Peptides against a protein of PDB entry 3VA4. Designs and how they scored, part 108

Target 1, 107 residues: chain A of PDB entry 3VA4
Amino acid sequence: EPIGQLRLFSGTHGPERDFPLYLGKNVVGRSPDCSVALPFPSISKQHAVIEISAWNKAPILQDCGSLNGTQIVKPPRVLPPGVSHRLRDQELILFADFPCQYHRLDV

## One batch from the design tools (peptide; made by RFdiffusion4, then SolubleMPNN)

Design b2_p26_5_s2 (from b2_p26_5, 22 letters changed)
Fold by OpenDDE base, seed 5:
Structure b2_p26_5_s2 (fold): chain B 107 residues (1-107), chain A 26 residues (1-26)
Amino acid sequence: as target 1 above (107 residues)
Amino acid sequence: SAAEAEAAANEAREAEALARAEALAA
């Protein structure tokens, strides 16, 4: 079962979507094989990765050298490629120009 | 690539998206 969730907020692309996150690497990207598939031109084929090592540890977000970047919203921060960022519950993230939110599930 | 073609458009929308995300955080 999933131990986390990534929400893509609604926008010009359409309604909101919720993606389950599992133990291990959850790849965010435009490629349909990604765990979090965001089929939008401004998203890189493999844009970022959310790695969850255990249910009781904060997930790690890394940008994978994306063209249009990965940013934390509050406080504002652009993530350099390959640099680990520990996600807090309810963390707001921009993948390119797409606002998303990480949610820790109770399991 | 598709991503490269959308780079300029994304750059123009980034400021708007950030402002929207900040509003969601409030």
Scores: peptide ipSAE 0.257, ipTM 0.789, DockQ to the pose 0.098
Fold by OpenDDE base, seed 1:
Structure b2_p26_5_s2 (fold): chain B 107 residues (1-107), chain A 26 residues (1-26)
Amino acid sequence: as target 1 above (107 residues)
Amino acid sequence: SAAEAEAAANEAREAEALARAEALAA
């Protein structure tokens, strides 16, 4: 069962989409085999990874050396490749120029 | 590549995207 959710907000690309997040590594990228597949040109094939080690621990977000970057919105911060960032519930993230939000599910 | 071609356009839209995201955080 999913432990978290990543929401892609609606925009010029289309309507809002919610992606379930599970224990382990959830890859975010343009490649269709990614856990969170964002089929957009500005997204790298393997853009970032959200790793969830346990239901009661905050997920870890890492940029995978993406071309257009991964940023935290509040407070604003560009994530250097491979550097771990602990996600808080309701955290807003920019993958390239696509705003998303992490939500912790009640498991 | 598609990503490389989109990179230039993406850079120009980053400020706008950040502003929108900040509004969503309010």
Scores: peptide ipSAE 0.244, ipTM 0.781, DockQ to the pose 0.098
Fold by OpenDDE base, seed 2:
Structure b2_p26_5_s2 (fold): chain B 107 residues (1-107), chain A 26 residues (1-26)
Amino acid sequence: as target 1 above (107 residues)
Amino acid sequence: SAAEAEAAANEAREAEALARAEALAA
């Protein structure tokens, strides 16, 4: 059962998509093997990772050395590769130029 | 490569994407 969700907002790529997030590592990337598969050229095969250690802890987002980066929207911040960022509920994230939003699920 | 070409395009659209994301946050 998912304990979080990553929303990819609608855009030129198509409609909104929601990705379930589970305990452990949720890899964000272009590779179809990723938990959060974003099949777009600007996304690295393994772009970033959202790690959830427990239901009652904020997930940790890390960029995996992606080509086009991972950014937090408010306040704007580029995440250096491998640096842990604790995701707040409703956190807005840019993977390359794709706006996304994390939110925890009520489970 | 295709990835490199997309990276260039991505940089050009980064500011726009950020502005859009901020609007979504409002």
Scores: peptide ipSAE 0.199, ipTM 0.742, DockQ to the pose 0.098
Fold by OpenDDE base, seed 4:
Structure b2_p26_5_s2 (fold): chain B 107 residues (1-107), chain A 26 residues (1-26)
Amino acid sequence: as target 1 above (107 residues)
Amino acid sequence: SAAEAEAAANEAREAEALARAEALAA
């Protein structure tokens, strides 16, 4: 059922966590009702959104005007709020200071 | 707020996190 996966790497917060990504909008944020709930103070309640469409399984990442930003690691890029970034498989993302990785699932 | 307080320390951590993430890409 999930189309993709977002991995939160292990760190001071604890062990690695994997979040399933589905068709539609997958909100990344501190709020517990987010699809990708990152309950950390440096994460905005609604930090970013990963949108996946049936016609385009490559996710679109947008920062939602977060306080501490969203960055692509390689090549380095700070995402301006509301600007669409097409995620590549295995792309590394920083939500604030939390490194994550997107994985496309074979479905 | 908790977010604002964390933001003060986040900038320094981001540099370290970026370096860590780059290492994870290897």
Scores: peptide ipSAE 0.256, ipTM 0.787, DockQ to the pose 0.098

Design b2_p26_5_s4 (from b2_p26_5, 20 letters changed)
Fold by OpenDDE base, seed 3:
Structure b2_p26_5_s4 (fold): chain B 107 residues (1-107), chain A 26 residues (1-26)
Amino acid sequence: as target 1 above (107 residues)
Amino acid sequence: AEDEELARENERLEEERLRRAAEEAA
């Protein structure tokens, strides 16, 4: 069952989309086989990863050396490649210029 | 709460990175 959710907000690309997050590595990227597939040119094939080790632990976000970067919105921070960032519930994330939000699910 | 704790942890890590960068630049 999904332990979390990543929401891609609506925009010029189209409507809002929700992606389930599971235990282990959830890859964010342009490649269609990614757990969070964002089929946009500005997204790297392997852009970032959200790793969930347990239902009661905050997920870890890492940029995978993406071309256009991964950022936390509040407070604003650009994540260097491979540096771990613990996600808070309702965390707002920019993958390139695409705003997303992490949500912890009740399981 | 846990969210505030995580925020403090991430802030500390970022401040440490900035400090190291400043030291190398000096």
Scores: peptide ipSAE 0.357, ipTM 0.756, DockQ to the pose 0.030; fails the geometry check
Fold by OpenDDE base, seed 2:
Parts: sequence; C-alpha cells; structure tokens
Structure b2_p26_5_s4 (fold): chain B 107 residues (1-107), chain A 26 residues (1-26)
Amino acid sequence: as target 1 above (107 residues)
Amino acid sequence: AEDEELARENERLEEERLRRAAEEAA
C-alpha cells in the first residue's frame, strides 16, 4: 500500500500523472525502471530519490547528481547532490523543469 | 504544525550550509 504520492502536473508533456510512493527508496528518473519514471530528455536516468523510512516520518528527498537539478519551489532552493531535504506535505518540487508535488497519504 | 516544524528544520540546515560555505570562501 502506498504511503505517499508524487504528482506530476500537466504540461506540454501531457496530462497530470500520479505516482505511488512506498516504504524505502523511490527513485525518480528517466529510466523506465524507476519507481517514478519521468521519460523526458531533461530528466537524468537516476535523477533523485525519495526515501520513506516510516509512515509517520517525513520523506527524504535527495538529488542524485542530476544534470538539470532538483529544486524546492517555496522557498526557492536548489538541492545540492546527496543533501537530504525533508519533504512537507504538499511540497512543490522541480525535477529539472517539471513541476511536481508530494502528497502524504492518510493510511 | 508538523509541516512548519519541517520547514524550520530545513531552513536551519540550509542556513548552516550557507554559513559553512561562507567560512570556506573567506
């Protein structure tokens, strides 16, 4: 059962998509093997990771040394590679130029 | 409340990182 959700907002790439997030590592990347597969050229094969250690703990977001970066929208912050960032519910994230939103599921 | 706490935590961590960077650049 998913504990979280990552929403990719609609855009030129297509409609909105929701990706379930589970306990452990949820890899965000262009590779189809990623938990959150974003098949876009500007996304690195392994772009970032969202790690959820427990249902009652905020997920940790880390950029994996992506080419086009990972940013928090508010307040604006570029995440250095490998640096942990605790995700708030409703957190707005940019993977490259793709806006996403983390949502905590009430399970 | 929890989200605000997380925000403050991340802010603190970022401030510390900035401070270290400034010290290394000086």
Scores: peptide ipSAE 0.368, ipTM 0.764, DockQ to the pose 0.030; fails the geometry check
Fold by OpenDDE base, seed 4:
Structure b2_p26_5_s4 (fold): chain B 107 residues (1-107), chain A 26 residues (1-26)
Amino acid sequence: as target 1 above (107 residues)
Amino acid sequence: AEDEELARENERLEEERLRRAAEEAA
């Protein structure tokens, strides 16, 4: 069962989409093989990773050296490649220019 | 709360990163 959810907000690309997040590595990227597939040109093939461990379901977000970056909205910061950021519930994230929100599921 | 603790952790890590960068540049 999913442990978390990543919401892609609606925009010019289309309607809102929700992606389930599971234990292990959830790759965010343009590649269709990604757990969170964002098929947009500004998204890198492997853009970022959201890793969830069995012992702590709070995810770790890392940018994978993406071209257009990964950012946290509040407080605002650009994540340097490979630097870990622990996600809070309701965390707002920018993958390139695409706004997303992490939701921690109660499981 | 857990979310507040995570926020403090992330802030501390960022401050440390910035501090190191400043020291290396000075």
Scores: peptide ipSAE 0.301, ipTM 0.743, DockQ to the pose 0.030
Fold by OpenDDE base, seed 1:
Structure b2_p26_5_s4 (fold): chain B 107 residues (1-107), chain A 26 residues (1-26)
Amino acid sequence: as target 1 above (107 residues)
Amino acid sequence: AEDEELARENERLEEERLRRAAEEAA
């Protein structure tokens, strides 16, 4: 069962999409093999990773050295490659210029 | 709350990173 959810907000690219997040590494990237596949040219093939070690622990977000970066919206923070960021519930994230939101699911 | 603690944790980590960077540059 999914432990979290990453929501891609609707925009010029199309409608809203929800991606389930599971224990382990959830890769965010342009490649279709990614757990969170964002098939957009500004997204790196392996852009970032959301790692969930346990259902009761906050996920860790890391940028994977993406071209166009990963940012936390509020408070605003640009994530340097490989730097760990613990995600709060309802955290707003920018992968390149694509706004997303993490949601913790009840398990 | 948990979310607030996480926010504080991330803030501390960022401050520490910036401090180390400043010390390295000095």
Scores: peptide ipSAE 0.343, ipTM 0.756, DockQ to the pose 0.031; fails the geometry check

Design b2_p26_6_s1 (from b2_p26_6, 17 letters changed)
Fold by OpenDDE base, seed 4:
Structure b2_p26_6_s1 (fold): chain B 107 residues (1-107), chain A 26 residues (1-26)
Amino acid sequence: as target 1 above (107 residues)
Amino acid sequence: SIEEELKKKKEEEEEELLKKQEELEK
């Protein structure tokens, strides 16, 4: 069962979408094979990864060298490629210009 | 700012959830 959730806010691209996050690597990208598939041109095929370990349920977000970047909104920070960022519950994230929010599920 | 816009989105979401919850309680 899912350990977390990534919410893609509604926008010009369409309605809001929720993606379940599981233990292991949850790849965010334009590729349809990604756990978090964001089929938008500005999203890289493999844009970022959200990894959740068994011993640490707090996800680690890492940009995979995306073209348009990954950003944390508060506090503002552009994530350098390959640099690990521990996600906090309800944290707001930008994949390129697509706003998302991480939610920790109570399991 | 983008931070403000995202904050608004979150607030709107919470308000919507509250409304849905109220409807469910009828």
Scores: peptide ipSAE 0.030, ipTM 0.491, DockQ to the pose 0.020; fails the geometry check
Fold by OpenDDE base, seed 2:
Structure b2_p26_6_s1 (fold): chain B 107 residues (1-107), chain A 26 residues (1-26)
Amino acid sequence: as target 1 above (107 residues)
Amino acid sequence: SIEEELKKKKEEEEEELLKKQEELEK
């Protein structure tokens, strides 16, 4: 069962979409093989990764050397490739220019 | 300066996304 969720807000790309997050590595990218598949040209094939080691631990977000970057919205911060960032519940993230929100699920 | 402009853009972006968050929470 999913222990987290990544919500992609609605926009010019289309309607809102929710992606379940599981234990282990959840790859965010343009590739259809990604756990969080964002089929948009500005998203790298393997853009970032959200790793969840346990249900009671904050997920770790890392940019994978994406072309258009990964940003934390509040406070504003561009994530350098490979640098670990602990996600807080309800945290807003930008993958390239696509706004998303991480949500911890009650499990 | 360019730094100030970038800061303002990020602040505007944050505000916009916070609004989206609030809408979802209601």
Scores: peptide ipSAE 0.017, ipTM 0.421, DockQ to the pose 0.031
Fold by OpenDDE base, seed 5:
Structure b2_p26_6_s1 (fold): chain B 107 residues (1-107), chain A 26 residues (1-26)
Amino acid sequence: as target 1 above (107 residues)
Amino acid sequence: SIEEELKKKKEEEEEELLKKQEELEK
C-alpha cells in the first residue's frame, strides 16, 4: 500500500492528480514509466526522485539534473542536482513550473 | 506570488476536506 502521496494541483494543464508513493525510489518525470508520470514538455524524462526508505522516515527528494529545475516553495529554495532534501509533510514543491504537494499517509 | 497562490490552493483543499468531514458527522 502507498506510504505517501504527491498531489499535482490543478492548473492550465488540467485537473489535479494524486500519485501514490511507495517504499524505494519514486521517479518523477515525463516518461510514462515513471512512478509519478508528469506528461508535460517542460518536465524532464527523469526529472527528480522521491526516495522512501521506511514508512516512519521522511522521504528524500533529489533533482536529477532536470532542465527546468526542482524548487521548494517555503522557504524558497532551488534544489541543486543530486542534493538530498528531506521532505516535510504538506511540503510544497515545484517541478519546473508545476506546483505539487507531498502528503504523508497514515498507514 | 507563487507562494501565495500555493498557500491559497492548500487552504482551499483543507476547507474542502473540512466540509466533507462535517458532512460525514451529520
Scores: peptide ipSAE 0.032, ipTM 0.490, DockQ to the pose 0.019
Fold by OpenDDE base, seed 3:
Structure b2_p26_6_s1 (fold): chain B 107 residues (1-107), chain A 26 residues (1-26)
Amino acid sequence: as target 1 above (107 residues)
Amino acid sequence: SIEEELKKKKEEEEEELLKKQEELEK
């Protein structure tokens, strides 16, 4: 069962999509092999990673040295590559220019 | 309905996010 969810908001690319997040590393990227596959040219093949160590711990988000970056929306902040960011429930994230939201699921 | 309320909240959140994006681009 998924422990979290990453929502990709609707936009010019299409409708809203939800991606389940599991224990371990959930890679966000353009490659179809990614847990969170975002098939858009501005997204790096391996753009970022959301690591969930346990159901009772906040996930850790890290940019993987992406070309167009990973940003936190509130408060605005660009994540340096490899720097850990603890995700809060309902946190808004920008992967390149694609707005997403992390949601903690009840397990 | 709950579905409509959630939809409205999501739309408001997306609008807020868009504003934040514009702020980041400055």
Scores: peptide ipSAE 0.028, ipTM 0.522, DockQ to the pose 0.036; fails the geometry check

Design b2_p26_6_s3 (from b2_p26_6, 22 letters changed)
Fold by OpenDDE base, seed 1:
Structure b2_p26_6_s3 (fold): chain B 107 residues (1-107), chain A 26 residues (1-26)
Amino acid sequence: as target 1 above (107 residues)
Amino acid sequence: SAAEAARRARLAREEELLRKQEELEL
């Protein structure tokens, strides 16, 4: 069962979508086989990764050298490639120009 | 460029996202 959720907020691209996050590496990217598939031209094929090592540990977000970057909203921070960011529950993330939110699930 | 557009979009959406986060915290 999923341990977390990544919500893509609604926008000009369409309605909001919820992506389940599981133990291990959840790849965010434009490629259709990504765990979090964001089929948009501004998203890199393999844009970022959310790694969940255990249900009771905060996930780690890393940008994979994406073209248009990955940003934490509050406090504002553009993530350098490969640098670990420990996600907080309800944290807002920008993948390129796409606003998302991470949510920890109760499992 | 796509990078420039993304940067503009991030800046344009930041305040909205901050508001959303604040609303969720209330």
Scores: peptide ipSAE 0.178, ipTM 0.687, DockQ to the pose 0.035
Fold by OpenDDE base, seed 3:
Structure b2_p26_6_s3 (fold): chain B 107 residues (1-107), chain A 26 residues (1-26)
Amino acid sequence: as target 1 above (107 residues)
Amino acid sequence: SAAEAARRARLAREEELLRKQEELEL
């Protein structure tokens, strides 16, 4: 059962897409093997990871040393590679230049 | 809205990435 969701907003790339997030490591990247597969050239094969340890704990986002970076929108902040960022519900995230939003599911 | 805020951030990031790409080509 999914415990969270990552939404990729609509844009020139196409329509909105929703990705379920599960307990454990959810890899974000261009590779089709990723839990959150973003098949765009500006996204690294393994770009970032969202780790969810428990249903009652905030997920941890880490950039995996991506080429074009991972950024929090509010307040603006580029995440240093490998540094843990605790995700807030409704958090807006840029993977490279692709705008996304995390939200916790009511399970 | 959240989508609008995210798209504004995207535009700013796109401009930054374009600038960096140009600098790397020099």
Scores: peptide ipSAE 0.387, ipTM 0.782, DockQ to the pose 0.082
Fold by OpenDDE base, seed 2:
Structure b2_p26_6_s3 (fold): chain B 107 residues (1-107), chain A 26 residues (1-26)
Amino acid sequence: as target 1 above (107 residues)
Amino acid sequence: SAAEAARRARLAREEELLRKQEELEL
C-alpha cells in the first residue's frame, strides 16, 4: 500500500501524473526502472531518492548528484547532493525543471 | 494554487538550467 504520492504537475510535457511512494527507497529518475520514472532528458537516470522509513515519519529526499539538481520551492533551496531533506506534506519540489508535489497518504 | 506556485518556481530556474546545458554542450 502506498504511503505517499509524488504528483508531477501538468505542463507542455503532458498531463498530470501521480506516482505512488512506498516504504523504502523510491528512486526518481529518467530510467524506466525508477519508482518515479520521469522520462525527460533533463532528468538524470538516477536523479534523486525519496526514502520512507515508516508511515508516521516524514520521508527523506536526497539528490543523487543529478546534473540539473533538485530544488525545494518554498522556501527556495537547492539540495546539496546526498544531504537529507525531510519532506513536509504538500511540499513543492523541482526535479530539474519539472514541478512536483509530495503528498502524504492516509494509511 | 500549489501548481501555479510550482510552475512559477520552474520559470525562475529555467534560464539557469538552459545556460548550464548550453555550457555542457560546448
Scores: peptide ipSAE 0.349, ipTM 0.810, DockQ to the pose 0.093
Fold by OpenDDE base, seed 5:
Structure b2_p26_6_s3 (fold): chain B 107 residues (1-107), chain A 26 residues (1-26)
Amino acid sequence: as target 1 above (107 residues)
Amino acid sequence: SAAEAARRARLAREEELLRKQEELEL
């Protein structure tokens, strides 16, 4: 069962999409076998990773050395590759230019 | 470059994200 969710907001690419997040590593990327598959050319094949080590711990977001970067919106911060960022519930994230939001699920 | 374009897009999208956050919190 999913313990988190990543929401991709609607835009010129299409409608909103919700991706379940599970224990372990959830890879965000353009490759279709990614947990969070974002099939857009500005997204790296393996762009970032959201790692969830336990149901009661905040996920860790890391950029994987993506071409177009990963950014936290508020406060604004571009994540250096491989540096751990602990996600807050409702946190707004840009993968390249794609706006997303992390949600903790109460399950 | 693609990276430069993405940076410009991020700047343009920040306000939209903030508005979306406000809407979701209401």
Scores: peptide ipSAE 0.132, ipTM 0.654, DockQ to the pose 0.036

Design b2_p26_6_s4 (from b2_p26_6, 13 letters changed)
Fold by OpenDDE base, seed 5:
Structure b2_p26_6_s4 (fold): chain B 107 residues (1-107), chain A 26 residues (1-26)
Amino acid sequence: as target 1 above (107 residues)
Amino acid sequence: EEEEELEEELEELEEELERLEEEREL
């Protein structure tokens, strides 16, 4: 069962989409085999990773050296490639220009 | 607010250090 959720907000690309997050590595990228598949030109094939080590621990977000970057919205911070960021519940993330939100599920 | 942000950044760096240390032992 999913431990978390990543919501892609609605936009010019279409309606909102919810992606389940599981224990281990959840790859965010343009490639269709990514756990969080964002099939958009501005997204790198392997853009970022959300790693969940346990259901009771915060996920770790890392940018994978993406072209258009990964950013935390509030407070605003660009994530350097490979630098860990602990995700807070309801945290807002930009993958390139696509706004997303992490949600911790009650497991 | 700045103090809380610095505490969060410190925690993230400590978690990254721990992960890198674990990876080095493998």
Scores: peptide ipSAE 0.023, ipTM 0.507, DockQ to the pose 0.023
Fold by OpenDDE base, seed 1:
Structure b2_p26_6_s4 (fold): chain B 107 residues (1-107), chain A 26 residues (1-26)
Amino acid sequence: as target 1 above (107 residues)
Amino acid sequence: EEEEELEEELEELEEELERLEEEREL
């Protein structure tokens, strides 16, 4: 069962989408094989990864050397490739120019 | 225990990175 959720907010691309996050690596990218498939040209094939080691641990976000970057919104931070970032519940993330929000599920 | 230590290390690294980013913007 999902441990978390990543919400892609509605925008020019279309409606809001919710992606379940599971234990292990949840790849964010343009590739349809990604756990979080964002089929947009500004998203890299493998853009970032959200790794969840346990249900009671914060997910770790890393940019995978994406072309257009991964950013934390508050406080504003550009994530250097491969640098780990611990996601907080309700944290806002930009994958390229696409705003997303992480939500921890109580499981 | 190892996981907790790694989480603490990660937190410290994140804080350090944030500080360095702030300093870079000055």
Scores: peptide ipSAE 0.028, ipTM 0.506, DockQ to the pose 0.021
Fold by OpenDDE base, seed 2:
Structure b2_p26_6_s4 (fold): chain B 107 residues (1-107), chain A 26 residues (1-26)
Amino acid sequence: as target 1 above (107 residues)
Amino acid sequence: EEEEELEEELEELEEELERLEEEREL
């Protein structure tokens, strides 16, 4: 069962989408093989990774050297490639120009 | 927001404590 969720907000690209997050590495990227597949030109094939080591631990977000970057929305911060960021529940993330939200699930 | 920041700080401190305890046992 999923431990978390990444929500892609609705926009010019289309409707809202919810992606389940599991233990281990959840790759965010344009490639259809990614756990969080964002099939948009501004998204890198392997853009970022959300790693969940345990059900009771906060996920770690890392940018994978994406072209258009990964950012935390509040407070605004660009994530340097390979630098770990611990995700809080309901945290807002930009992958390139696509707003997303992490949600911790009750498991 | 303050509660979430405190939860993160607590988690980081717990992880650091675990690492230090492991190093002490070596």
Scores: peptide ipSAE 0.029, ipTM 0.478, DockQ to the pose 0.015
Fold by OpenDDE base, seed 3:
Structure b2_p26_6_s4 (fold): chain B 107 residues (1-107), chain A 26 residues (1-26)
Amino acid sequence: as target 1 above (107 residues)
Amino acid sequence: EEEEELEEELEELEEELERLEEEREL
């Protein structure tokens, strides 16, 4: 069962998409093998990772040395590669130029 | 708002430290 959700907002790329997040590593990237597959040229093959260690712990976001970066929207922050960021519910994230939102699921 | 940014930076540094300590034990 999914423990979280990553929402990609609608934009020039197309409609809104929701990606389920599970226990362990959820890779965000352009490669179709990624848990969160974002098939866009500005997204790195392996762009970032969202790791969920337990259902009752906040997920950890890390940039994987992406070309166009990973950023927190509020407060604004560029994530250095490999540095851990603890995700809050409803947190807004930029993968390159693509706005996303993390949602914690109940139970 | 500056306090919120500093709290976030501290939290990220604590997570980084924990990861580095785990890697050292391997």
Scores: peptide ipSAE 0.022, ipTM 0.512, DockQ to the pose 0.025

Design b2_p26_7_s1 (from b2_p26_7, 18 letters changed)
Fold by OpenDDE base, seed 4:
Structure b2_p26_7_s1 (fold): chain B 107 residues (1-107), chain A 26 residues (1-26)
Amino acid sequence: as target 1 above (107 residues)
Amino acid sequence: SAEEKEAEKLFEEEKKKLEEARRKAE
């Protein structure tokens, strides 16, 4: 069962979408093989990764050297490639210019 | 949703700051 959820807010690209997040590595990227597939040109094939462990269930977000970056909105922070960021519940994230939000599920 | 609208506002407000920060980081 999913431990978390990544919400892609609606926009010019289309309607809102929710992606389940599981234990292990959840790859965010344009590739259809990604756990969180964002099929948009500005998203790298493998853009970022959200890793969740069973020990604390707090996801760790890392940019994978994406072209257009991964950013935390509040407080503002550009994530350097490979640098770990521990996601907080309801964290607002930009993958390139696509607004997303992480939600921790109660499981 | 209401939360989406609030988030979108925050994104727009912070997007400029993020873009500038990214430029400086590169």
Scores: peptide ipSAE 0.047, ipTM 0.583, DockQ to the pose 0.050
Fold by OpenDDE base, seed 2:
Structure b2_p26_7_s1 (fold): chain B 107 residues (1-107), chain A 26 residues (1-26)
Amino acid sequence: as target 1 above (107 residues)
Amino acid sequence: SAEEKEAEKLFEEEKKKLEEARRKAE
């Protein structure tokens, strides 16, 4: 069962999409086999990873050395590759130019 | 949706800051 969700907001790329997040590593990337598949050329094949170790712990977001970066919106922060960022509920994230939001599911 | 509109506003407001931060980090 999913314990989190990553929402890709609607935009010029198309409509909103919601991606379930599970225990373990949820890879964000352009590759179709990624847990969070963002099929856009500005997204790296393996762009970032959201790792969830337990349902009651905050997920860890890491950029995987992506070309166009991973950024937290509020407060603004560019994530250095491989550096762990603990996601807050309702965290707003940019993967390249794509606006997303993480939220914790009630499980 | 209203939530998306709020998010979009936040993104736009912080975009310049993010771009500056990215430039400095690279």
Scores: peptide ipSAE 0.039, ipTM 0.578, DockQ to the pose 0.048
Fold by OpenDDE base, seed 5:
Structure b2_p26_7_s1 (fold): chain B 107 residues (1-107), chain A 26 residues (1-26)
Amino acid sequence: as target 1 above (107 residues)
Amino acid sequence: SAEEKEAEKLFEEEKKKLEEARRKAE
């Protein structure tokens, strides 16, 4: 069962999409094999990773050296490649210029 | 949704600052 959810807000790219997040590494990227597949040119093939070690622990977000970056909105922060960021529930994230939100699911 | 509307506004407000931070981080 999914432990979390990543929401991609609607925009010029299309409607809102929700991606389930599971225990382990959830890769965010343009490659279709990614857990969170964002098929957009500005997204790197392997853009970032959301790692969930347990249902009761905050997920860890890391940028994978993406071309267009991974950013936290509040407070504003650009994530350096490979640096761990603990995701808060309802965290707002930019993968390149795509607005997303992490949500912890009830388990 | 309400969350989407709030997020959209926040993203637009913070986008410029994020872009500047990214430039400096490179």
Scores: peptide ipSAE 0.045, ipTM 0.584, DockQ to the pose 0.049
Fold by OpenDDE base, seed 3:
Structure b2_p26_7_s1 (fold): chain B 107 residues (1-107), chain A 26 residues (1-26)
Amino acid sequence: as target 1 above (107 residues)
Amino acid sequence: SAEEKEAEKLFEEEKKKLEEARRKAE
């Protein structure tokens, strides 16, 4: 069962989409093989990864050397490639220019 | 939704701040 959720907010691209996150590596990218598939030109084929090691441990977000970057919104911060960032519940994230939010599920 | 609209506004504001900060740092 999913341990977390990544929400892509609605916008010019279309309606809101919610992606389940599971234990292990959840790849965010343009490739349809990604756990979080964002089929947009500005998203890299493998853009970032959200790794969840346990239900009681904060997920780790890493940019995978994406072209257009991964950013934390509040406070604003561009994530250097390969550097681990611990996700807080309700964290707001930009993959390129696409606004998303991480949510921890109560399981 | 209202939540999405508020989030979008926040994102745009923070993106602008980040861009301005980067420009000033260069």
Scores: peptide ipSAE 0.054, ipTM 0.575, DockQ to the pose 0.050

